# Peptides against a protein of PDB entry 4KTY, part 61

Target 1, 266 residues: chain A of PDB entry 4KTY
Amino acid sequence: YVLNDIGVIFYGEVNDIKTRSWSYGQFEDGILDTCLYVMDRAQMDLSGRGNPIKVSRVGSAMVNAKDDEGVLVGSWDNIYAYGVPPSAWTGSVDILLEYRSSENPVRYGQCWVFAGVFNTFLRCLGIPARIVTNYFSAHDNDANLQMDIFLEEDGNVNSKLTKDSVWNYHCWNEAWMTRPDLPVGFGGWQAVDSTPQENSDGMYRCGPASVQAIKHGHVCFQFDAPFVFAEVNSDLIYITAKKDGTHVVENVDATHIGKLIVTKQI

## One batch from the design tools (peptide; made by RFdiffusion4, then SolubleMPNN)

Design b2_p14_1_s2 (from b2_p14_1, 9 letters changed)
Fold by OpenDDE base, seed 5:
Structure b2_p14_1_s2 (fold): chain B 266 residues (1-266), chain A 14 residues (1-14)
Amino acid sequence: as target 1 above (266 residues)
Amino acid sequence: SFALDLQKILEENK
């Protein structure tokens, strides 16, 4: 449990690790009020606001603007004409206060911005939280725990058939909580992610997924354990799609995804 | 050097 309001976020690549300072500002004026406002906008029942499982899941949904006019709009196309470039942010405070003032989603964020704001949200509400960076982070969008890379007969990627993707890096959060809804031993750190990647039971959200469960391959435990497992442990399956409609597995790479996972505890 | 963004094109992952 860390009460530090300044953190370091890792990014870049596994062979070129970079760091960025981030001010969480969980104790600054108006920030706690804004976090409560976020839960109000989510129409979260008061009875659930004391449950870190529910709070972290709602937070993962509301820190992104999708579905519910949440805090941040993501942009990955290098077009930021109607807002602030993701790289210009230095902390959570300006983002959260802008959201509270305008009552509209703030533009723009990428994973570290989402993770930074989400970290502030969790800490404000008394949930111990840290940011995790995964290099070569898989995005499995069909929940089969593997990255299906379809190739043309010439060896080039078939972008029409290939739906899965890999981030050079991805940041998400881990939140500390008990999990009475899971078997004994699967409390502690829980992966939660506010970057809008996949729909989880009707909303763009992710977690809480037990880190211990994922480490032991228990992907059947709520919430979104298969997705988080795939982010860190997917095999790359290279499949040649033949013109006759047959598929041939050319190669399997079990070492590419999740080469390095870095977490800062401060 | 790498830009401060998230996504690599899948072809670069080979």
Scores: peptide ipSAE 0.251, ipTM 0.790, DockQ to the pose 0.176
Fold by OpenDDE base, seed 1:
Structure b2_p14_1_s2 (fold): chain B 266 residues (1-266), chain A 14 residues (1-14)
Amino acid sequence: as target 1 above (266 residues)
Amino acid sequence: SFALDLQKILEENK
């Protein structure tokens, strides 16, 4: 999880799983220097740079360009005229070296690009890391652990009443570390995500969230455990919005979200 | 193609 410089990322659909190669290039010239530069841009204190909890949290913020002029600009609108289409990237090296040279955010990324660059960042700094793909990945916008789907009285979906959404797939990272700030047993793999999805205490970042805690239904522990839990285990709540402004729950589907979670086994 | 790789919001939520 540290020495391997080429990886496989899962993507596509749950019924049509696809794989792509990704070159992490953590040993290439200038890459470690760029990772240190990223922490410098974040104004991270030297005392914190040895703490994988702080490093992974800062990395989750800085790999995306939001808030802090970080590494990557995301684009999901199929408009890539002023940069490189997300699918054109084959590894982290060109992205990180461009960022270091230009000192400006690199265009463009989607989840696997963010995850690929973040994986390089973590591995460069000696943090064991892997990429995880979740199919039917929920984006809970209002932090209620539900995926709200609003219906008109005629049964048509009203997408204006919620910002909740479901990705066909989403990639994030798991980083291995001890969690002395959590109860015993919640160390090990921690979910971290650099794709800018939600604001976490003032910045677009996510994690580290204890995978073990989440698996056992504990969402009370830092950081962003409710959001990560919702990505993999949200209930779909179908709500009819009546003309009088009242809401009626019509159906609940607890089986749709997090249909499959895949990671490369090494 | 590039389009086959892209994330998308599922239409059932729109």
Scores: peptide ipSAE 0.295, ipTM 0.801, DockQ to the pose 0.117
Fold by OpenDDE base, seed 4:
Structure b2_p14_1_s2 (fold): chain B 266 residues (1-266), chain A 14 residues (1-14)
Amino acid sequence: as target 1 above (266 residues)
Amino acid sequence: SFALDLQKILEENK
């Protein structure tokens, strides 16, 4: 999980699983220096740099450009006029070196690009890390642990009534660490996500969230466990918005989100 | 192609 400099990222659809190669390049010239520079830009104190909990949380914030002029600017509108299309990247090295040289956020990324760069960052700093792909990944925008789908009275979806969404796939990272701040048994793999999805206590960051805690439905543990839980296990709630402003729950689907979670074991 | 790799928000009515 630390020594492999080339990986495979899963993407596509649950019924059409695809893979792409990604070069992490954690041993390439200038990459470790860039990772240290990232922590410098975050103004991370020296004492915290030895703590994988703090490092992974800072990394989740700094790999995205939001809030702190971090590494990558996300784009999902199919307009990439001022940078590189997300699909053009083949690894982390060019992105990190561009960031270091320009000292400005690099354009553009989507989830696998964020996850790839974040994986390099973690591995450079000696934190075992892997990329995880979730198919039918929910984005809970209102922190209610459910995916709201609003319907008009005619049955058509009204996308204006919620900011919740479902990605066909989403990639994030798992980092291996002890969690002395959590009860015994909740160490090991921790979900961390650098794709800017939701604000977490003032910054676009996510994790570390205990994978074991999430698997057992424990969402009370820091950090961002409810959000990660919702990504993999939220119920789809179909709500009819009546003309009188009332909402009626028509259906609940507890099987749609998080149908397949894939990760490489090396 | 670039389009094949991109994340998509799933919508039921499109």
Scores: peptide ipSAE 0.292, ipTM 0.794, DockQ to the pose 0.122
Fold by OpenDDE base, seed 2:
Structure b2_p14_1_s2 (fold): chain B 266 residues (1-266), chain A 14 residues (1-14)
Amino acid sequence: as target 1 above (266 residues)
Amino acid sequence: SFALDLQKILEENK
């Protein structure tokens, strides 16, 4: 693999795929020092810094500001008055250098910004990494591997009962590593995600989850395999909530989630 | 839009 310092991130919709350039800048001045600083802020043990499993998991936590005053504050409400709009960023360098100089979380990011910065972090530390875009990406918030869509008797969505959501697209990372903690054959690409979506054992982080394990339905393998599996392979379960309190499954759609997964080769 | 909740997606598909 050739570690490129400029990449392409896919976004948009399945019928209107779009791309944007992203400068990773893993070799630019101050970036390696900033990545080391990130691990210092995480209070990561020095012995663990050579382990890509630990590094990628810590990175998934620290690239977002939640829990630990990490790099990026997420915002999805179109209110960006106290920082930079997520769409204004063109690369990782300015974000990481701002974090290093201010020692405070940088505002603001969304999934592609998180993925871009995380990709820089991984590559800077010698971990082969790429960004993956999943169209119709599920967000299972109760870890049941389903998108539970609750309907009123008239067929309208019950917004109060429906807690699960779907991103039109979502970006995360895959990192290449061996997995001696898993059975043979489940090394290679590992899904890791720094966008704060769900709490994983007390912290907003995700992965590394074996792509091979996910592909073959082995959701019991660490880390966060059920969540990643749900992102790409959840069934939509349409449930009518009856007035008497009973729930009736009206329909199941097994084809809607994860319609297209796109990545650029590294 | 960079993200849609599930309800919005369902509304668009009607």
Scores: peptide ipSAE 0.043, ipTM 0.693, DockQ to the pose 0.520

Design b2_p14_1_s3 (from b2_p14_1, 8 letters changed)
Fold by OpenDDE base, seed 3:
Structure b2_p14_1_s3 (fold): chain B 266 residues (1-266), chain A 14 residues (1-14)
Amino acid sequence: as target 1 above (266 residues)
Amino acid sequence: SSVLDLQEILNKNK
């Protein structure tokens, strides 16, 4: 999880799983320097740079360009005219070196690009890390741990009222660390995500969230456990919004989100 | 990655 500089990222559909190679290149010239530069740009104190909890949280913020002129600009609307299409990247090295050279965010990334670069960042700094792909990944944008799908009175989706969304797949990272800030048993793999999805205490970042805690339904532990829990375990709540302002729950689907979670065993 | 069509999901669940 630290020594491997080439990996495989899972993507596609749950019934048509695809893989792509990704070169992490954590040992390539200039990459460690760039990772240190990223932490410098984040104004991270030297005392915190040895703490994987702090490092992974800072990394989750800085790998995306939002808030802090971090590494990657996301784009999901098929408009890539001012940079490199996300699918054209084959590894982290070019992205990180471009960032270091230009000192400006690199265009463009999507989840696997964010995860790839973040994986390099973590591994480069000696943090065991892997990429996780979640199929039917929920994006809860109002922090209620459920996917609210609002329906018109005719039964069709009201896209204006429906703010939550579901990704066909989403990639994030798991980083291995002890969690002395959490109860015993909640160390080990921690979910961290650099794809800008939701604001966490003022910045687009996510984690570290204890995978063990989430698996056992504990969402009260820092950081961002509710959001990560929702990504993998949200119920779909179909709600009819009536003209009189009342809401009626029409259906609940507790099986749709998080159909498959895949990671490469290295 | 792409955002799924919730209408399609709804239709499949009916």
Scores: peptide ipSAE 0.512, ipTM 0.918, DockQ to the pose 0.940
Fold by OpenDDE base, seed 2:
Order: sequence, then C-alpha cells, then structure tokens
Structure b2_p14_1_s3 (fold): chain B 266 residues (1-266), chain A 14 residues (1-14)
Amino acid sequence: as target 1 above (266 residues)
Amino acid sequence: SSVLDLQEILNKNK
C-alpha cells in the first residue's frame, strides 16, 4: 500500500466493471518534494505534518483547487479547452510536477484523477493508502442521510426540488492510521476524499472518516462520517410533489446506493 | 464524454 507505484482503478458499471492503470510514481524525482510543497501551500504547521489525521485532512483539501489554489481543477462539463481532459492523464507524476513548476492549479480532473493524485500524496508521506470505487455513489448535499428524489405527478424528476445526486461510480481513498481522537476500535482504514463534492467546515474536503464507524452506523464521529455514510448507505426516497404543495412518499429504495464497493488488494 | 464514462445518474441539472 506504500511501495507499489502502479495501481488499478475500477470504474464503469456494476454489471460491466472496468479497470484503468494508474501510475502513482511516489518515488519519481521531484514527487516527494512536491508533496511537501503542497503542505507548505496549505500553511500546515510543522508539528502536524507527522500526524496522519491532519495530513490526510489537509490532503483532501489541497488535492482539489477549490478554496486554496490546490493541485487539480475539477471539470465535468466536457469542456476542457484550457487544459488536459481528465481521461488523458495516466498517472500522478505529470500533474504534480506541473503543479510544482507552474505553482497554479492543474486542469483538469475528475474523481479517479483526484483519487490517483491523492493516493500518491498519501503514499509519499508514508501513509498506507488505496483507492476505493463505489458504484451508485450518493451525494447527499443537505446532510439528512438520504437521497430525496422529487417527482412530478407524471413520474419525471423535478429538477428544481431535487438537490441530491447519484454517480454511476465514484472513487475516493482509504488511508490506514490510528485514531486516538476516537473511541477504541475505530482506527484502521479511514475514508478520505479529495474530489470537491461538499463543504466541510468551510472547505471542500472530506475525512478522515472511520470505515469501522461507517460500517456500524456511528455517524457522529469526526470527520464527515454522515457524508461518507450517505455515499454508501443512503436510502432513495421518491417523493411526489402534488400541485397543492403536499409531498407524498411513493417509494423507498434501500438497496440501490453503494451496490458494490471495490478496491485493489495487494 | 470521458473515456471512463463518469456520469451523474441523478442530477438536477440534467
């Protein structure tokens, strides 16, 4: 989880799982220096740089360009004229070296690019890390642990009322660490995500969230456990908005989100 | 679209 510099990222659909190679390149010239530079740009205290909890949280913020002129600019609109299309990247090295050289955010990334670069960052700093792919990944944007899907009377989605979203797949990272800030038993793998999805206490970042806490429904534990829980375990609530302004729950689907979670095992 | 075909299945903007 630290020494392997080439990885595999899972994507596609649940019934048609695909893989893509990704070069992490954590041992390539200039990469460690760039990771240190990232922490410098974050103005991270030296005392915190040895703490994987702080490092992973800072990394989740800095791998994306939002808020802090971090590494990668996300784009999902299929307009990539001012940079490199997300699908053109084959590894972390070119991205990180460009960031270090230009000192400006690199264009462009999507979830697997963010996860790839973040994986390099974590491994460079001695934190065991892996990429995780979640199929049918929910994005709860109001922190209610459910996907509220509003429907018109004809059954079509009411785009005005529906704020939550679902990705066909989403990639994030798990980092291995102890959690002395949590009760005993909630160390080990921690979910962290650098794809800018939701604001967490003023910044686009996510985690570390204890995987054990998520598995056991302990969403009160720092950091961002409710959001990560919703990504993998939220119910779909289909609500019909009536013309008179009333809402009627038509259906609840508790099996759709997080249908498959995949990671490469070394 | 992207070669990796990332899609937001449910999105208010679609």
Scores: peptide ipSAE 0.168, ipTM 0.753, DockQ to the pose 0.103
Fold by OpenDDE base, seed 5:
Structure b2_p14_1_s3 (fold): chain B 266 residues (1-266), chain A 14 residues (1-14)
Amino acid sequence: as target 1 above (266 residues)
Amino acid sequence: SSVLDLQEILNKNK
């Protein structure tokens, strides 16, 4: 999980799984220096740089450009005129070296690009890490652990009221570490995500969230466990918004979100 | 990645 410099990232859809190679290049010249530079830009105390909890959380913030002029600018609107299309990247090295050279955010990334760069960052710093792909990945916008789908009285989706969304797939990272800040048994793999999705206590970042805690429904544990839980376990709640302002739950679907979670085995 | 059309999801579930 640390030594492999080439990987495979899963993407596409659950019924049409696709793979792409990604060069992490954690041993390439200038990459470790760039990772240190990223932590410098984050103004991270030296004492914290040996703590994988702090490092992974800072990394989740700094791999995206939001808030702090971090590494990558995300774009999902198919307009990439001022940079490189996300699909054109083949690895982390060019992105990180460009960031180090220009000292400006690199355009553009999507989830697998964020995850690829973040994986390099973690591995460079000696943190075992892997990329995880979740198909039908929920984006809970109001932190209620549900995918609330509002319907018109005619049964069609009310897009104005519906704030939550679902990705066809989403990639994030799992990092291996002890969690002395959590109860015994919740160390090991921790979900961390550098794709800017939600603000977490002032910054677009996510994790580390204990995979074991989430698996057992312990969403009260730091960091961002409710959000990660929702990504993989949210129920679809179909709610009819009536003209009189009342809401009626029409249906609940507990089978749609998180149908498949894939990571490459070494 | 892309955001799924919830209307399509709804239609498939019916």
Scores: peptide ipSAE 0.512, ipTM 0.917, DockQ to the pose 0.914
Fold by OpenDDE base, seed 4:
Structure b2_p14_1_s3 (fold): chain B 266 residues (1-266), chain A 14 residues (1-14)
Amino acid sequence: as target 1 above (266 residues)
Amino acid sequence: SSVLDLQEILNKNK
């Protein structure tokens, strides 16, 4: 989880799982220096740089360009005119070195690119890390721990009534650390996500969230446990929006989100 | 990655 500089990222569909190679390159020239530079740009106190909780949270914020001119600009609209298409990247090295040289955010990334770069960042700093792919990954936009699907009276989806969405797949990271700030037993793997999805206390960042806590339904623990929980375990709630303004729950699907979560062992 | 069409999800669940 620290020494391997080449990895495999799972993507595609749950019924058509695909893999892509990713070069983390944590030992390549200039990469560690760039990771330190990232923390410098974040104005991270030296005292915090030895704390994997703080480091992973800062990394979560800084690998994306939002808020703080971090490493990567996300784009999902298939228009990549001012940079490199996300699919063209094969590893973290070129991205990080470009960021260091230009001192400007690099265009463009999607979830696996964010996860790849973030994995390099964590490993460079001695934090064991892996990439996790979740198929049918929910994006709970209103923090209600459910995926709302609104229907018109005719039964068709009204996509305008919610910003909740489901990704065909989503990639994030798990970082290994102790959690002295949490009860005993909630250390180990922590979910962290640098893909800009939701604002967390003023910044687009996510985690560290205890995987053990989430697995056991404990969403009260810092950081961002409710959001991560919703990504992997939210129910689909089908709600009919009636013309009179009333909402009727028509159906609940507890099996659709998080059908498969894949990660590799070192 | 891409956002799924919720209508398609609905149709599959019918």
Scores: peptide ipSAE 0.475, ipTM 0.901, DockQ to the pose 0.904

Design b2_p14_1_s4 (from b2_p14_1, 8 letters changed)
Fold by OpenDDE base, seed 3:
Structure b2_p14_1_s4 (fold): chain B 266 residues (1-266), chain A 14 residues (1-14)
Amino acid sequence: as target 1 above (266 residues)
Amino acid sequence: SSKLDLQEILDKHK
């Protein structure tokens, strides 16, 4: 989880799982320096740089360009002008070195690119890390732990009212650390995500969230446990929005989100 | 990755 500089990232569809190789390159020339530079750009205190909780949270924010001119600009519209299509990247090294050289965000990334770069960042700094892929990954936009799908009176989806969404797959990271700030038993793997999805206390970042806590339904623990929980466990709530402003729950699907969560073991 | 069509999900759920 630290020494391996080449990995496999799972993607595709739940019924057609695909893998892609990714070169993390945490030992390549200039990469560690770039990771330190990232923390410098974040204005991270030296005292916190030895704390994996703080480091992973800062990394979560800085690997994406939002808020702080971090490493990667995300794009999902299949128009990648003025940069490299997300699918063209094969590893973290070129991205990080470009960022260090240009001192500007690199275009473009999607979830596996963010996860790949973030994995390099974590491993460079001695934090055991792996990439996790969640198929049918929920994006809760209103922090209610549900996937609210609003329907017109005719039964079709109301796209204007429906703010929540579902990714066919989403990649994020798990980082291994102790959590002295949490109750006993909630250390170990922590979910962290650098793909810009939701604002977390002023920045597009996510985690570290205790995987064990989430597995046991504890979403009260920092950081961003509710969001991560929702990604893997949200119920689909089908709601008819009537013209009079009333809402009627038509159906609930508790089985759709988080169909499969996979990670490379070694 | 891409966002799923919620209408398709709905149709399959019916």
Scores: peptide ipSAE 0.534, ipTM 0.925, DockQ to the pose 0.936
Fold by OpenDDE base, seed 4:
Structure b2_p14_1_s4 (fold): chain B 266 residues (1-266), chain A 14 residues (1-14)
Amino acid sequence: as target 1 above (266 residues)
Amino acid sequence: SSKLDLQEILDKHK
């Protein structure tokens, strides 16, 4: 999880799983220096740099450009005029070296790019890390642990009534660490996500969230467990919005979100 | 990655 500098990222659709090679390059010249530079830009205290909890949380914030002029600018509009299309990247090295050289956010990334760069960051700093792909990944925008789908009275979707959405797939990272701040048993793999999705206590960051806690429905543990839980286990709630403003739950589907979660074991 | 069309999800749910 630390020594492997080439990986495979799963993407595509649940019924058409695809793989993409990604070069992490954690041993390449200048990469470790860049990772240290990232922590410097974050103004991270030296005392915290040895704590994987703090490091992974800072990394989740700094790999995206939001809030702090971090590494990558996300874009999903299929218009990448002022940079490199996300699909053109083949590894972390060029991105990190560009960031170090320009001292400006690099354009552009999507989830697998964020996850790839974040994986390099974690591994460079000695934190075992892997990329996780979740198919039918929910984006709970209002922190209610459900994926709301609003319907007009005619039965068609009204996309204006919620910002909740579902990714065909989403990639994030799991980092291995002890969690002395959590009860015994909730160490090990921690979900961390650098793709800017939701604000977490003032910054676009996510995690570390205990995978074991999430698997057992414990969403009360720091950090961002509810959001990660919703990504993998939210119910689809079909709600009819009546003309009088009332909402009626028509159906609940607990089977669509998080149908497949894939990760490489090396 | 891309956001799914919720209408398509709905249609499959029906």
Scores: peptide ipSAE 0.512, ipTM 0.915, DockQ to the pose 0.923
Fold by OpenDDE base, seed 5:
Structure b2_p14_1_s4 (fold): chain B 266 residues (1-266), chain A 14 residues (1-14)
Amino acid sequence: as target 1 above (266 residues)
Amino acid sequence: SSKLDLQEILDKHK
């Protein structure tokens, strides 16, 4: 989880799982220096740099360019005219070195690129980390732990009212650490995510969220446990919005989100 | 990655 500099990232569809090789390169020249530079750009106090909770949270913010001119600019519109298409990257090294050299965000990334770079960042700083892929990953944008799908009276989806969404797959990271800020038993793997999805207390960041807490439905624990919980366990709530302004729940599907979560063992 | 078409999800759910 720290020493391996080459990994495999899962992607594709739940019924057609694909793998992609990714070079983390945490031991290559200039990479550790770049990770330190990232923390410098974040203006992170030296006292916090030894705390994996703070480091992973800062990393989740800084690996994306939002808010703070961090490492990667995300793009999902298949228009990559001013940079490198996300699929062209093969590892973290070129991205991190470009960031260090240009001192500007690197274009472009998607979830596996964010996760790959973030994995390098964590491992460089001595934090055991792995990439996790979740198929049918929910994006709850109103923090109600549900996937609210609004329907027209004719039964079709009302795309204007429906704000929540689902990724075919999404990649994030798990980092190993103790959580003295949480009750006993909620240390170990912590979900952290650098893909800019939601604002968390002023910044596009996510985690660390205790995997054990999430597995047991404890969403009250910092950080961003409700969001991560929703990614893997949201119920699909089909709601008919009537003309009179009333909402009627037509159906609930508790089996669609988070059908498969995959991570490499080492 | 890409966002799924919720209408397709709905149709499969029915």
Scores: peptide ipSAE 0.540, ipTM 0.925, DockQ to the pose 0.948
Fold by OpenDDE base, seed 2:
Structure b2_p14_1_s4 (fold): chain B 266 residues (1-266), chain A 14 residues (1-14)
Amino acid sequence: as target 1 above (266 residues)
Amino acid sequence: SSKLDLQEILDKHK
């Protein structure tokens, strides 16, 4: 494999797939030092810095600003007056260097920005990594492995009761590593995600989750396998909430989530 | 990226 310092990120919709270039710049001046600085800010034990499991998990936490004054502040409300719009970034270098110089979180990012910066972080530290785009990506917020869509009695969506959501697309990373903490066969590609979506044992982080484990339905394996599984394989459960408080399942769609998963080989 | 309108998903499901 050749570690590319420039890549392509897929986005858009399943019927209108788009690509954007992203400069990872893992070999540019100051980037390695910044990645080390990120781990310093995380107060990561030196003994753990050689362990890709620990490094990728710390990275998933630190690339987002939540909890720990990490690298990027997410924003999805189209209000970017106090920083750079997510779409304006073309690579990781400017973001990481700004973080290093200012020592404050950089504004703003969305999933592909988080994934781009995280990809640089992983590659810079010698961890093979790639970006994955999932179209119709579920956000299960109660860890029941379902997308619960509550309906009014008239059949329309009850937005108040419905807490789960679906991204048109979502980008995260896969990192290659052995998993001695898991049974044999569950090493290889591990899903890791730095976009702040759900709290994982006290921090907004995600992974590493074994892709093989998820593919075979082993959601009990650390870390965050249920959440990642739900992102790609949640059933849409349409539930009518009746006035008497009872719930009736009206329909189930097992084909809508994770319609297309795209990744580029490293 | 953006959150999808679940009502639109529902309408397409019907």
Scores: peptide ipSAE 0.538, ipTM 0.927, DockQ to the pose 0.912

